# Ledger of designs, part 272: peptides against a protein of PDB entry 8BZL

Target 1, 228 residues: chain A of PDB entry 8BZL
Amino acid sequence: SYDRAITVFSPDGHLFQVEYAQEAVKKGSTAVGVRGRDIVVLGVEKKSVAKLQDERTVRKICALDDNVCMAFAGLTADARIVINRARVECQSHRLTVEDPVTVEYITRYIASLKQRYTQSNGRRPFGISALIVGFDFDGTPRLYQTDPSGTYHAWKANAIGRGAKSVREFLEKNYTDEAIETDDLTIKLVIKALLEVVQSGGKNIELAVMRRDQSLKILNPEEIEKYV
Target 2, 242 residues: chain B of PDB entry 8BZL
Amino acid sequence: SRRYDSRTTIFSPEGRLYQVEYAMEAIGHAGTCLGILANDGVLLAAERRNIHKLLDEVFFSEKIYKLNEDMACSVAGITSDANVLTNELRLIAQRYLLQYQEPIPCEQLVTALCDIKQAYTQFGGKRPFGVSLLYIGWDKHYGFQLYQSDPSGNYGGWKATCIGNNSAAAVSMLKQDYKEGEMTLKSALALAIKVLNKTMDVSKLSAEKVEIATLTRENGKTVIRVLKQKEVEQLIKKHEEE

## One batch from the design tools (peptide; made by RFdiffusion4, then SolubleMPNN)

Design b1_p25_4_s4 (from b1_p25_4, 9 letters changed)
Fold by OpenDDE base, seed 2:
Formats: structure tokens, C-alpha cells, sequence
Structure b1_p25_4_s4 (fold): chain B 228 residues (1-228), chain C 242 residues (1-242), chain A 25 residues (1-25)
């Protein structure tokens, strides 16, 4: 049975391990990304932090570099490996090219890494999708999405994880030039999109904001509640 | 399910890693380990199962391992796997100290091992480690810390948690009785005894069946101490009187 | 669709049909 092997083609041309990795992502907490005019915003569904868990250790939004951050859905341990590899690449690029990576460059790097794990003997696919946001050196805001297969595309807005369908449907209806006209409106759009699938308001949302020429800012719960 | 059980850790049609889940199930049969963070220290309490009179080695600790001067861990699961992982933790900590001339931050040591665990879930010809760990430590960045890691390579920081047998029940009790911001090491020790008494499948809790280690700061140094049997007996006695 | 189920990722509509696709990139 072809689905028992490391990632191989089925007789009908399916890569079952890749498809099954996508199913792992669909079980993950929802993440949403939105590109504004001069802002990029990531939002993630906080699973109710276990009462005794340190919230500091449950961050789902990570900086890859000063100009790039990533949210993910799926296997957290797999994500950590990807994040670490991406961070090393970002630093290497700065040292060798003397410029920060473009968001597309680092996305392509991550996508290529994922793709290699779908084609290499003795490796399973990464059980993660990622939303990668940031600014290019020219000040252009970017949003990319990548999946377990190593595919990637640029987006104005997108979502991944268990609630992704509902969030995407919301974004397709509500993403307009007017809805992203200001930074605050863009943040509000992300929060509203997450509230389609997240129960019990701002306490269950993690938000990160990156503005032009600014570092990643993770909003505290009180800051999030101001937009709710 | 059986189709995904026999080979390299692969995804099921539902996106599950059954070999990782089965490793976690195996840990559920291991002796109970507790960790509790206090304001003035952190502790590990573990069930001792291998009490054999013919053991030549004075086991100072069956389940609690000193990693460096600032960290210790407790293990639940396959002993041989635990020995490999605890040795690796010591090596990572030592290499860091040699490279940077300062002790490794607690979370960084935990993550380094978690990346190893994760690799054993992703690379062919390997099985997951059948081990969960609790880590206690102190560093200059976050002070006293408690972490838990599992076979998947996931980890988290905790105020109190449990691994091994009856861990779900223990966690429930910890959630009820843990007083955030008010936990002293003394109260944490009492709580550990209370939880172990209820979660261990024993008619009577005895000091012989319990290992406790505390991590404190004295004169700007970390002190890791395994409690003597008499000290554990006093804690049990005090609990029986309450 | 020119995209296989594997390349579509997480139930994403084909890029050609998605109003959320960044066509400038």
C-alpha cells in the first residue's frame, strides 16, 4: 500500500504523505495574515493556555529576521526546525549579500526545504503550513503562504489551520482597499476575521504587527481588546 | 490504524503521527513525575519503582538527574531512551559552557533536546523516544523555571505539571490547589506529597517510593538538593496530620 | 484546474480564482 511508504506516488498520482501532512495542518490552530498598505499583520488562535502553562512559551508567531515574521499551523516541533533553518539563512544572507532577505527569498527557501522533505528517502513531510509576512528593503509589505508540499504564493490576505475556510471566506468578502486604508483598520480586519472561528474574544488571539521600518510588535491582550 | 503502526513515523490519513502517540501512551504507564514552580525555588517529585534490595548501586536518584549546576530533570518512559537523552543534555550544556563561558539558558537546553526528539519523529529508520521529561532550572534571564517535553519534540513552560501514570488526574489536582504568586517551596513540597498520595497506585505513601529534588538559590549560587529519606518522611507525616 | 490537490495546499482556491491573491508579486 503506497500510503505506508515514505512519500511516493500512488498509481493515480497522489503523494499521500503530503496530503496527510495537509490534514495535520487542518487540525492546527487557525492563523491569519493580512497585508495592509504600510503594515503586515499576523493573527493566531490561542488554544486556551492550560491554566498552569507559561504563556511565554506558547508563542506561535516568530521573528525570522528584523523584517520578516512567520505564523504556522500544524506540528509545533516541525515548525521549530523550519524557523531555526530560516533564521540561519536570514543571518547568512545578511553576511554574504549585505542586505536583509526579501520576504519572497526566505519564503522560497522555506518552500524548497519543505519540498526536499517530500522527495528525500527516509524523511516525512513537514506537518506545517506557514504565513510569512514582512517588508522588503524597498519598504514593500509582503505576505506569503506555504504548505507541506513546498508550494508558495503571494497573498493580500490568507488563513491556514482548522478555521481557515471560514476565515478565508470572511476575508474574500471584507478585504477591500478601504478596509486596509489605515493600520488600525488592517488590525481590526485580522481580529474580525479570527473572531469568525475563535470563541471568547481577545484573550484567545495572538496578534503581531510589523510596520515599515519597524520591528515585529506582539500586541498584549489589553491592546487586542481595544480593537474588539 | 495498523497500517501506520509498523514503519517509519509517517502521517495517517487523518494527519496523525501514530508512533508519536504510541510513545506518549507508553509514557502513561511510567512512574509519576511532578514538577512545581515556587517563588523561592522549583522542585521535582518522582515515583521510585525500582526498589530492589539486591541492587549494588546506591541509587541516589532513579528518575532525577542533575544536568549542570543550574538544571536538573526527571524522566518518565523507557529507561534506556532516558539515559541517552539525559547524557545528551549534559553534553549540550557542557559544550555551551565551553563555547560561551557561561551556563546555557534553561529554555535553550530544553529546545536543543527537543530538536533531537523531533528529528527522531521525522527521519526514516528511527523511532520516537519513548520519554517525557520535566526540567527544573535557574538562569539570569527568567529565574526559576519548569519545563515539560514529550516524544514529539514539543515543550512548554509550566508553573506545575505532571508526566507518567495518572498524569491527567495529577494535573487536575495541581490546577485546583496551585496558588499563583503565593507558592513557596514549602507549600510546593506539601502539594507534591498531596498529589502523589492521590495519584500513585499505593495504599500508603512511603518515603522509600518517592524521590524529591529541590532547586534553590543560596548566596547567588544554584543549589540542587535531593531530599533525604527522613525529610520526605516528615513531609508525608505532616500531610497525614492535615 | 492546472493545480493538483497536492499543489493547492490547504483547500486554497486556485490562485487564478482567488481575490486574495497578490497578482503584483
Amino acid sequence: as target 1 above (228 residues)
Amino acid sequence: as target 2 above (242 residues)
Amino acid sequence: SIYSPVSTGEDLPPPELSPLLDREA
Scores: peptide ipSAE 0.043, ipTM 0.720, DockQ to the pose 0.201; fails the geometry check
Fold by OpenDDE base, seed 4:
Structure b1_p25_4_s4 (fold): chain B 228 residues (1-228), chain C 242 residues (1-242), chain A 25 residues (1-25)
Amino acid sequence: as target 1 above (228 residues)
Amino acid sequence: as target 2 above (242 residues)
Amino acid sequence: SIYSPVSTGEDLPPPELSPLLDREA
C-alpha cells in the first residue's frame, strides 16, 4: 500500500505521507499569526500544562533570530529540529552576509528543508506547520506559513493546528485595515481570534509580540487579560 | 543512492507515528521510575525487577545511571536501548566538558539526546528507541531540575513525574500529594515510597525492589548518592508506621 | 537581489550513536 511506503506518489498523484503529516498538524494546538502595520503577533493555544510540569519547557513560540520568531503546530520534537537548523542558518547568514535574514529567506530555508524530507528516501516528512513572523531589515513586517510539504506563502493573517479553520474564518471576517490600525488593536485581533477555539480567557493563550525595531516580547497572563 | 528502508517510521492516515506509540507501549510494561523535585534536592526512585539471587554483583543500580557529577538518569523500557542512550548521554556530557571547560547545562544534555531520539523516528533504517528517561540534575542556570523524555524525542521539565508501569496512577498520586514550594527532600523521599508502594504490583514494598538516588548540593558541589538498602528499609518502615 | 546560494546543506544523517565501548573485562 502506498500509505505504508516511504513518501511516494500514489497512482492518483497523492503524497500520502505528506497528507498524513498534515493530519498530525491538524491535531496540534492552534497557532495564529497576524501582521499589523508595525507589529507582528503570534498567539498559541496553551495545552493544559500538567499540574506538575514546568511551563518553561512547554513553549510553542520561539525566536529564530532577533528579527524572526516562529510558532508551530504538530510534532514538538520535529519542530525542535527545524528550529535548531533555522537558528544555525540565521547565525550563518549574519556571519557570511553581514545582515540578518529576511523573513522570506528563512522561511524558504525551512520550506526547502521540509521539502527535502518529502523527497528523500528513508525519511518521513516533518509533522509540523509553522507560522514565521518578523521584520525585514527595511522594517517591513512579514508573516509566512509553511507546511509539511515544504510549501510556503506570505499572509496578512493565518492559523494552523486543530482550530485553524475556525480561526481563519474569524480572521477572514475581521481582518481589516481598521482592525490593525494600532498595535493594541492588532493584539486584540489575535486574542479574539484565538478565543474562538480556546476555552476561557488569557490563561490558556501564549502571546508573543514583535514591534518594529524591538525584540520579541512574550506577554504574561496579566498583560493578555488587559486585552480581553 | 539514498537507501530505501521499509523500516522507516511513517505517519498513519490519522497522522500518528505508530512505531513511536508502540515504543511507548513497551515502556508502559517496564519497571516504574519516579522523579521528584524538592527545594533542597531532587530524587529518582526506580523499581528493581530483576533480582536474581545468583547475580554476584548486585549492580548497585540497574535503573539509575550517573551521567556526570551534576546529573543522573533513570530509564524505563528496553534495557539494551537504555544502555546505548545512557552511554551517549555520558559521551555528550564529556565532550561538552572538554570543549567548554564547564559542565553541560542539564536541559542541553536532555535536548541533545532528544534530538537523537527524534532522528531515530524520522530517518530510514532506524526504529524508535523503546526508552523513556527521567533526568535529575543541578546547574548554575536553573538549580535542581527534573526532566522526562520519551521515544518521540519530546521532553519536558517536571516537579514530579513517573514513567513505566502504572505511571498514570503514580502521576495522579503525585499531583495530589505534591506540595509546591514546601517539598523537602525528606518529604519527597516519603512521597516516593508512598507512590511506589501503591504503584508497584507487590504485596509489600521491599528495599531490595527499590532503587533510590538523591542529588543534593553540599559546599557548592553536587552530590549524587544512591541510598543504601538500610536507608530504603527505614523509609519503607516509616511509611508503614504512618 | 543577491540570491545567496542556499547552501544545500547536506542532509545531516541521523547522528550515529557512538559505538558502545565494549567494556573489556
Scores: peptide ipSAE 0.014, ipTM 0.606, DockQ to the pose 0.013
Fold by OpenDDE base, seed 5:
Structure b1_p25_4_s4 (fold): chain B 228 residues (1-228), chain C 242 residues (1-242), chain A 25 residues (1-25)
Amino acid sequence: as target 1 above (228 residues)
Amino acid sequence: as target 2 above (242 residues)
Amino acid sequence: SIYSPVSTGEDLPPPELSPLLDREA
């Protein structure tokens, strides 16, 4: 029998391939997202770039559009497919609706894509979770999370990947209105959260910020070290 | 574990794609391929395993393929899979050229193929390609470039890397001897010979067992050249004298 | 067991119980 990749329910109602895809995510590098007042921040654990590897080709934070960016945990190749689809949708939306996507809209699109890969015969689930951040056209900062199942929710702050539990516990304790009162404090919160699981300080962190009406900015290691 | 090993590429309970891992293992037994980026060029060096005397002396590159005027690749793994992928690379490059009237950027060509590789790991009724590739190229965006891709559809840019047999040992040697910012094509060629001499399962390195291609820029044009056997012999001789 | 289902909901606190949930959205 030609083995088809089939995601089916177990007798007890589990979707094993989805659960196993979530295990792949848990092995991924940690990513964190925080929504501030007028800023959204993504941080990712940098695995030590192999000596002789070009670090420019190792990006875990990417723009989906001018107003939306994404970090992920899990399978990089799977993430690339999702990113490409999302980018096409963002552009299509701009052309057809004449407005940029809302962060919720593109999250729902990604979630629906993931869900279809859990239900379609001959497809395996995507082995990724994503943190999607950005600004709606009204200037509202947003943070969403998606998982391999295609579920999604809005968050003030969240984390995915290997260190996600520890990072979330930190955020639950430290995310306050005072902690996000300024852009710098929000950035500092993300860095502190990542430092719960990242060794060797700011050198092992990739950090991106998006401020209202500004493009995505990737911070350099020197900029990150100022917050440590 | 075995139940998940025999089927289409699905997740194991641990979140692993065993068919991809097995494809990577198969590549580990393929002939060695090296790539080295220099300031003034980039090279591929590959082990020739099939020296059939009856092959017509047209020393066609067994493992190094020209993709377009600005890019070449080397392959490690299943030859038939490699042929499919190299043909697809050529088609992608040609379609891009036709559509945009410009050569495809190097990384974009690599990613296009990697998306195909990924699809063969996600869709049922397909197996991963049993092939890793090294890509060398030049474009106006990043200049000289070296990339590696694997059966998963992952890729990365490199200053120097190795795929196939004894790749881990080769990479370790490259890490020791590669001088960042100071690598000339001449020094890269010498390094390639040094690494191959230690990593190939041969008693003595010979020019017939090594294929080398260089990519350079001359008068604002990319030049891809496969070294002649005599040139490779001279490189080997020079290494033996050191 | 390598075949034990991983609880999909165990690692993420239920949204309704998480103080990090954006309730305004």
Scores: peptide ipSAE 0.044, ipTM 0.715, DockQ to the pose 0.261

Design b1_p25_4_s4 (from b1_p25_4, 9 letters changed)
Fold by OpenDDE base, seed 3:
Structure b1_p25_4_s4 (fold): chain B 228 residues (1-228), chain C 242 residues (1-242), chain A 25 residues (1-25)
Amino acid sequence: as target 1 above (228 residues)
Amino acid sequence: as target 2 above (242 residues)
Amino acid sequence: SIYSPVSTGEDLPPPELSPLLDREA
């Protein structure tokens, strides 16, 4: 059966293992990214942390470098491998090129890594999609999305994971120049978008904000509730 | 060669990794392991199943392994896989110590092994490890810590958790009886005995069937101690009197 | 810390378990 082989083409030209990895992503918690004028915002659905679980160990938004952060949907263990490799590449780039990576550069690196795992014998695809946001050295805010296939595109706003369809439909209707006119409005847009699929308000949202020339800030629940 | 590719963990049509799920199922049949975080320490309690009367050496600990001076773990699952992973943990910890001249942070050691576990779910010719682990440790960053990891390479920090046989029931009891912020190591030991007594498929809990290790701080040093059988007997007796 | 300790895995082949583990290749 072609679906039981390491990523091979079916007779009809499908890469079943890649498609199945995309199904794994669709089961992941929802993540949303929005590019504002001078801000990038990532939001993730918090699963109800089990009683007695340490919330510190359950993060879906992470920094890749000082100027780049990533959210993901799908397999957490797979994501950790991608994050690690991306961090090494960011540091390597700083050492060799003497500049931080562009958001596009690191996205392309991640995409190429994913693509190799779709083509290499003895490897399965990564079961993750990622939203990668940050600032280029010129201060331009960027948002990219990448899939298990290793495809990537630039976006104004996008969503991944189980609620992605509803969140995207919301963003398609509500993403306007007026809706992102200020940092606060941009944050509010992300929260509203996540609330399409997240119950119980701001308590079930993780939100990260990166402003121009500022470090990544993860908002606490009280800060999120101010926007609800 | 083409034959090794056939054993690669692959996605199902629904995006599931069945070999990982089956490894987790195998762990469900292993002896129960508990971890409980207290204010003044952390403990592991594990069911000892291999009480073979003909075993010459009372293995001091069948299921609890010292990893370094600041960390220990317990295992549920395939013994051979457990031995492999515990040896790797020790080596990772030692390499870090040699490189940085300080002990490896607890979460970093857990993560390093979890990356290995993940790799065995992604690369061809490899199967998932049929092992879940509980880790206890102390470091200068977070103090006392408890972690759980599974065959997927996922992990999480916990105040109390359980792996192996009847783990769901054990976790339910821990959720009921665990008092956040008020847990002493003494109360944690009593809770561990209470939970094991209810979750182990034994008519009567005996000290021969239970391994307990505690991790504490004394004079600025980590102390990992495996309880003696007599100490475990006293804990069981105390529980029976309550 | 926003940084969950994520191990810096290079494109390392699945870490060959240290040779103390007689893992046949």
Scores: peptide ipSAE 0.016, ipTM 0.603, DockQ to the pose 0.017; fails the geometry check

Design b1_p25_5_s1 (from b1_p25_5, 10 letters changed)
Fold by OpenDDE base, seed 1:
Parts: sequence; structure tokens; C-alpha cells
Structure b1_p25_5_s1 (fold): chain B 228 residues (1-228), chain C 242 residues (1-242), chain A 25 residues (1-25)
Amino acid sequence: as target 1 above (228 residues)
Amino acid sequence: as target 2 above (242 residues)
Amino acid sequence: DVEFAFDPSTHDPEKAQEWVDRMNA
């Protein structure tokens, strides 16, 4: 049965395990990324953190390096593996090349890692998609998306996870040069996009902002509510 | 679908890892383990199912394992899998101590094991571990900590949680009775007894059927202590009087 | 800082496989 083989094409050219990994991603919490002029913004749907859960351990946005951060949708344990490999590569690049990675470079690295797991019969695909944002050394803001297949593309704005369709439809309609004219407008666009699928205000949103020449900032709930 | 249970852990058409789900189901039949974080300490409380009267070790802990001087864990699931994972936790912690001359941070130890668990869900020819763990610890970064991990390699930090049999009911009770910011170790012990009394499939809670360990700080050192049966009896008696 | 405590040693798929193999030995 072709659906039981990790790396076997069906007669019609399908890689079922990759497609099924994409279904795992669709069950994940929604994440959105937007590239502004001098800002990149990641937003993630907070599931209602159980009252007894430590919020610090439920993060879906992480730094890969000082100039790059990532949000993911899908299997959290799979994401951890990818994040760690990416972090090691970022540090290795700094040591060997004496410059930070470009956002494209680290995205391509992650994509290649994912792709290798689709070709090995001894390994299942990663059940994650990622939004990777940051700044290149020239100060250019970047947004990339990658999926379980190891494909990647550059975006102005995109979304992944369970609400991704609705969020993308919103972004397609509302992403304009005017809507990203300022940092605040760009943040507001991300929040509005997430509110298409997230019930209740800023309390259910995790938001990360990286401005040009600044480190990743996670916004607190009070800061988020100012944009709602 | 049972179609995907006969091979390496693979995705179902719906994006599910059935072998991981089945491992989690198996854990649901294991004895109950509780963890509660307090302001002045953290505790594990576990159901003891196997009362071996012939055990030569007076301080036998069936389900609670010391990992290092600053951490302990409790296990729910397959005993053989638990033994392998607890041994590995000890080895990771020891290697870190030797390499860095300081104890491994609690979350780092948890994460290291969770990456192993994850690997067993992704690599061919392997099955997931049929084990969930509760971790208690102290470190200089976050103080007292409680973590839970599952067969998928997911983990989270908790103020209070439960694994094993009737875990959902236990978690519901913990959510009702846990007072955020006001939890003392004494109150946590009382809460643990209250929850175990309701969630264990026993007519009466007895000290022989309960293991409790506390982790505290005394004079800048971590103290991990398994409560004596007499101490547990006193806690049970106090609960019955309320 | 989003301090995820990651042990880099477990993040190599080949090392992960070695770990899996050691645990089964």
C-alpha cells in the first residue's frame, strides 16, 4: 500500500506521508507572518492556556538567531528538532563565515532538512510548517514559509495552521502599501488578520515584532490590546 | 485506523500518529501520578500498585526516581520503558555536570529526553515510548519547577498536573482547588491526598498505596525527600478528619 | 530572550538515531 510507505510515490505521483503531514499542520494553531517596510511581525493563536500550565513553555514563536525568528504550526516536538538544528546552523555560520545567516539561507537549510526526511524510508516527514522572518545584514526584512515537503517561498504575508485559509484571504484583501506604511499599522494588520479566526481580543494572541536593527520583542497582552 | 498500527510510526490520512496515540492510551491505564508546585517546594504523589512485602529495600520507590541532586521524576506507563528513560535522564544529567561543572537546568534535562521521545516517533523501526513523566526540580534560573512529558516528545511546565489513570478527573480537581500564588507545600500535600483519594480505584486510601516525594530548598541546597509511611498516614488521617 | 533550553546534542538526526540505537543495545 503506497500510503504506508514514507517515500513511495503513488501511481498518480502523490507522496501520501507528506500530504498527511500537511494535514497534521492544518490541525495546528494558526500562525501569521507579515513583512512591513522596516518591521517583520509574527502572530500566533494562543490556545486557552490551561490555568495550571506555565505559559513560558507554550511558546510557538522562537528566535533562531538575533536577526531571525520562527513561528510554526503542527507537531511541537517536531518543531523543537527543527528549531535546534536551525539554531546550531545559525551559530555555525557566524563562526565560519563571520556573518549572520540570511533569512533565505536558514530557510533553505530548514527546507533541505525537511526534504531529506521525506526521502528516507527510515524517517517520517516533519509534521510542521514554519513562518521564518527576520532581517538580512543589509537591513532588508524577509518572510519565508516552509511546509512538510521542504518547499519554501518568500512572502509579503502568509499564514499557516488551522485558520490559515481565512487569514490568507484577509491578508490578500488587506495587505497594501498603505496598510504597512508604519510599524504600528503592520502590527495592527497582523492582529486583525488573527482576529478572523481567534475569538476574543489580544489575550488569545502571541505577537512577536522584529524591527530593523532591533532584537525580537514579544509583546505583552497590554501592548497587544493597544492595537486592537 | 488500525491500518497504520503495524508499521513504523507514520501519519494517518488525517495527520494523526496512531502509535503515539496508542502509547498515550496505554498510559491512561497506569497508576495515577500527581505533581504540584508550591511557593516553598514541589511534590510528586504516585499510586503504588505493587506492594512487594518481600522487597528488602525499606525505601523502595516504585514510581518516583531521583535524577540528580536537584531533580526527581515520576512515571506512568510501561515499566521497562520507564527504566530506560529514567536511566537516560540520569546519564544526561551526569554528563552535563561533568562537562559544565554545574547541574543541568531542569527544562534542559526535560527537553533532552523529549527529543529522544520524539525521535522514537519519527525514525523507522522504532515504537514510541509508552511512558509519560512528571518532573520536579529546582534550578537557579526558574526556582521550583514541575514539568510533564508524553510519548510524542511534547512537554509543558505546570503548577499542578496529573498523568495515568483518571488523570482528566484529577486535573479537573486540581484546577478547582489550586490557589495560584498561595500554594504552600503543606497545602499542596493536603491537595495531593485529596485528589488521590478521589481518583485512585481503592475503597480507602492507605499510606502503603501512596508514594510522596517533596523537593525543597534548605540552606541553599536542594533536598529531595520521600515521605515516610507514618507521615503519609498522618496526611491521610488529617484529610479524613476534614 | 525566548530561552528554550535545547540540548544541541539531541538535534542531530544521526545522533538521535545513535541514541535510539544505544537505548536499544
Scores: peptide ipSAE 0.025, ipTM 0.602, DockQ to the pose 0.034; fails the geometry check
Fold by OpenDDE base, seed 2:
Structure b1_p25_5_s1 (fold): chain B 228 residues (1-228), chain C 242 residues (1-242), chain A 25 residues (1-25)
Amino acid sequence: as target 1 above (228 residues)
Amino acid sequence: as target 2 above (242 residues)
Amino acid sequence: DVEFAFDPSTHDPEKAQEWVDRMNA
């Protein structure tokens, strides 16, 4: 069956394993990214953590480096592999080039990694999309998205996962220069966008903020509720 | 046969490489790309399918890639495969420049990538690249050039050609309207608009949906220019008035 | 940059296969 063949085209020119990996992403929790003027914000839908589960272990937003963070939708196990590879690359780049990676650079690295897994025998595509945000060394905020195919694009705002369509539709209507004029407005935009698909308010949102020349800050639930 | 379709790099009993053929089918569903060679330049014209409001205004063409100072390409097919191949083209061109202190000849760059494509059809454990490319360039050996390559690693030089959606129809139109030896860049641009207007599945051609790059020689230097939206609008308007 | 380990100047089938194998590893 063509759908079971990991790295083959269908007769009609489809890579079914890539398409099915995209379906795995659509089953993932929603993630949102927004680029502000001097801020980048990632928001992720929290699934109800089991009462005894450490919330720290359910983080869907991770730092790749001091200047770059990533949210993902899809297979968590696949994401760990990509994150670890990206972290190693970020550190390697710092050692070899003496500068941090640009957000584009690390996005391209991740994209290329994903692409190779769509073309290598005995390897399935990664069942993840990622939103990669950060600051370039010049202080420019960046947002990129990658998919299971290894495509990537720069975005002002985007969403991935199960609620991505509704969130994107919201962002298309509400992303304006006025809506991102301040850091707080940008954060509020992300929260509002997530609330399109998250029923239980701010308690079910994970939010991370990176400001220029600042480390990734994960907001606590109380901080998030201030914007709701 | 299902058995042969499941393997990346094997011949069918009929001697066909089905994975290559299926990769070509994937390209047939991609946005149209045209290339036209003129006496005074070459152009690429590409369909832009996805205009998303939330995309960051990347100054860079979605489908047209500068490879070096003397060459550009357009791509039809799987975007991720295209990105990998266009990066490789840039690296090959750069390595050549560093080694020989001169730009890589256009055909040599095309051939180098075609060898990679071919390897992915012959060696085990890889699928073909689902990408065709059009290359435009200038070198001191052949002047202005237009090439096409496919997933098999085959390539050819062209006066005018098309890849992607409705490519066969576009090529037919190009054959009818292309005047060998008399083609100016201006007439080539007009021809590109004419062909795209007929081959794109759009009711009305808009500048938002078309990317055009020209390659010319000015003062002994190659100039690669992506046309501004306003310039494309003027070309479309001129075509609508004729 | 993720470079192809394929040296197109060396269309040596053995090297090409080694490259493919390495990329598949």
Scores: peptide ipSAE 0.005, ipTM 0.472, DockQ to the pose 0.083
Fold by OpenDDE base, seed 5:
Structure b1_p25_5_s1 (fold): chain B 228 residues (1-228), chain C 242 residues (1-242), chain A 25 residues (1-25)
Amino acid sequence: as target 1 above (228 residues)
Amino acid sequence: as target 2 above (242 residues)
Amino acid sequence: DVEFAFDPSTHDPEKAQEWVDRMNA
């Protein structure tokens, strides 16, 4: 059966391993990204951290460089590989080109990496989707999404993981120029979007904010509760 | 060879990696291993299944491995897989020391092995390692640390955790009895004995069936010590008297 | 921040396979 083969085309033209990797993503914790005017915001559903687990080791939002960060849904171990490759590329680009990567450039790099794992014999696809946000050197805020296939697109707002459908439906209704008029409103939009699928309010949300010419800031639970 | 492609860990229609799940099941049948983080140290406690009467009084820990001067690990799962992974951990730690002239940070060693474990879940012709590990260590960055890793290449830091047989029940007990911020190494040892007594499939806990290692700091140096059988007997006796 | 021990060469598919093959030899 083609379902048991390496990533090969089925008779009907499907790449079943890519589709099944997308099912792995749908089991992942929900992540949301929103591009504001001069801000990008990532929010992730906190799985109930086991009472005895160290939260520092369960980060779902990570910096790729000073100007780029990523959230993911799906297999954490797969994500770590992608993150490390992306970080190396960001540093290499700074050394060789003397400028930071654009958000599009690093997204394309990640997408190309994922695509190669869909085409190479003896490999499975990465079981991850990613939301990649940041600022280009011109100060333009960007949001990209990539999936296990290695496709990528630019978005104003998007969501990935188990609650992605409900969060996207919320964003489609509520993403307006007025809703992103200020940084605080943009943060509120992300929180409201996550609350469509996250129970028990701000305690179960990880939130990261990147403003123009500022480093990635992860908000603490108390800071998040101010927006609820 | 083209035939190895059929053995690649692939996604199921539901997005599951069954070979990873089956590796986790194999670990569930392995002997219990506990890790507990205290304010003044960290410990591993493991079930001994192979009681060889002919083992010389050198209680070589069957399940606890020293990795370097600042780290040790315990394993649950396939012994041959564990040997490969523990050897690789030592090599990674040694290469880092040679390159940077300082000990490898604990989490960095854990992540390096986890990337290897992940690769065995993604590359063709290979199966996942049928091994979970608990890591104990000290470094200048985070002090005393406890980590757990699984066949997927996922890991996490813990205050207390368990792998192997009856791990879910052990974790439940640890959640009930672990006092955050108040845990001394002495209390952690008592807790380890309490949990093992309830989770090991033995009628009575005996010192011959338990391996315990502690990691402490003395005079600015890490000390990794395997408890002697007599010390374990005293801990068991104390637990029976309480 | 979690510092990841990543050797990009270990995730080169060919090198990764060679490494995996060496570990199983």
Scores: peptide ipSAE 0.016, ipTM 0.618, DockQ to the pose 0.036; fails the geometry check

Design b1_p25_5_s1 (from b1_p25_5, 10 letters changed)
Fold by OpenDDE base, seed 4:
Structure b1_p25_5_s1 (fold): chain B 228 residues (1-228), chain C 242 residues (1-242), chain A 25 residues (1-25)
Amino acid sequence: as target 1 above (228 residues)
Amino acid sequence: as target 2 above (242 residues)
Amino acid sequence: DVEFAFDPSTHDPEKAQEWVDRMNA
């Protein structure tokens, strides 16, 4: 019965529910991640906050731990489940291993979670892609991307969501060692990349910055405008 | 028939969750519920559709539910689903209180239910809950709060919002008349009546067709009060005189 | 403080946008 076997192979070998979950991601707000030398930066397209909506409750960038943050594109309720499980795992790891998670470790955990939802009877895939950035305990900056299938890869820069193609094309042209030479240049690169798809400048961008040995900082609109 | 309409909540080829969308359509036909955040309180106002003449003066809330001492909600959608979810909210709040010896933060209660809602959109053999909720509450972290949640398990905080029938028109009116920073509970009550009068599919707004609850702070305690019919009548009368 | 991530994008982007537009309007 179709009710038990949600994610099945098509006759041509496709996992349609995974592909369709990827279509849900493509409809999501654009997110971009860039790894600098000693900085990682996440930028997201702000959805127009409704008049009378509390902006506090509309977030696309979240901390998973002190050394790891995540942006996502796609279904937010799905993302919340992933985020919560990732946070629990980060804390559990600190308690059991006495070290913070590596960015790869937590990415692999999230990816494994997603993969299980592509193979388990009676479960649909998560309708999210994520950009996961942070620092390993050795101070190495990392950027990973994961999709609904549970695949993940390390990146220098990447984008997800509706504007991802245009943003990636921009990053492919403009991501150079010179463009990431400083923290400010790296931030500027992310902003410029988002401006390829975001209208009305810095007002519609959320930006998170994590520098080496520093906590996650969400930039305010005035701070973002300085880079425009 | 759309190929995915009768099945477990799965993605369409376009990345849509039709069962969630259909649950939201069901909510669109439900009675109007609105919430308004004020500086000195927060309120819920809901359309009462089940008017039984034989209902004794039993103060019943058809659409507004007390969750704990610091929170209440209103519901738009399937009543049976609403009963299940409101009971779960009470249980979550009670478990938290027992575990932590303090009331659950408002957003945390909303989130806990939203995770349940989300699960019903992701697991096979389950349908989404055909219910949207408005939550009003107070906590020590954010003070007075208003939240909305939908069948997908999404939620958001609001200064004012509406769910159910004619919610779009209600939201438009709220946007026009809501004065940020100047909203008193008194003005919020007046605004609620104004919006309901225009958005309810009734020839004349009557107190029997409206439920209103207010949440205030008195002497460092939260007070949740359902307005008496006479109080609602006075609000309606004042609106008619303006 | 654990910040929660919200996105009303579970629905048709056009309906979600219409909902957002109705909410932004």
Scores: peptide ipSAE 0.012, ipTM 0.582, DockQ to the pose 0.051; fails the geometry check

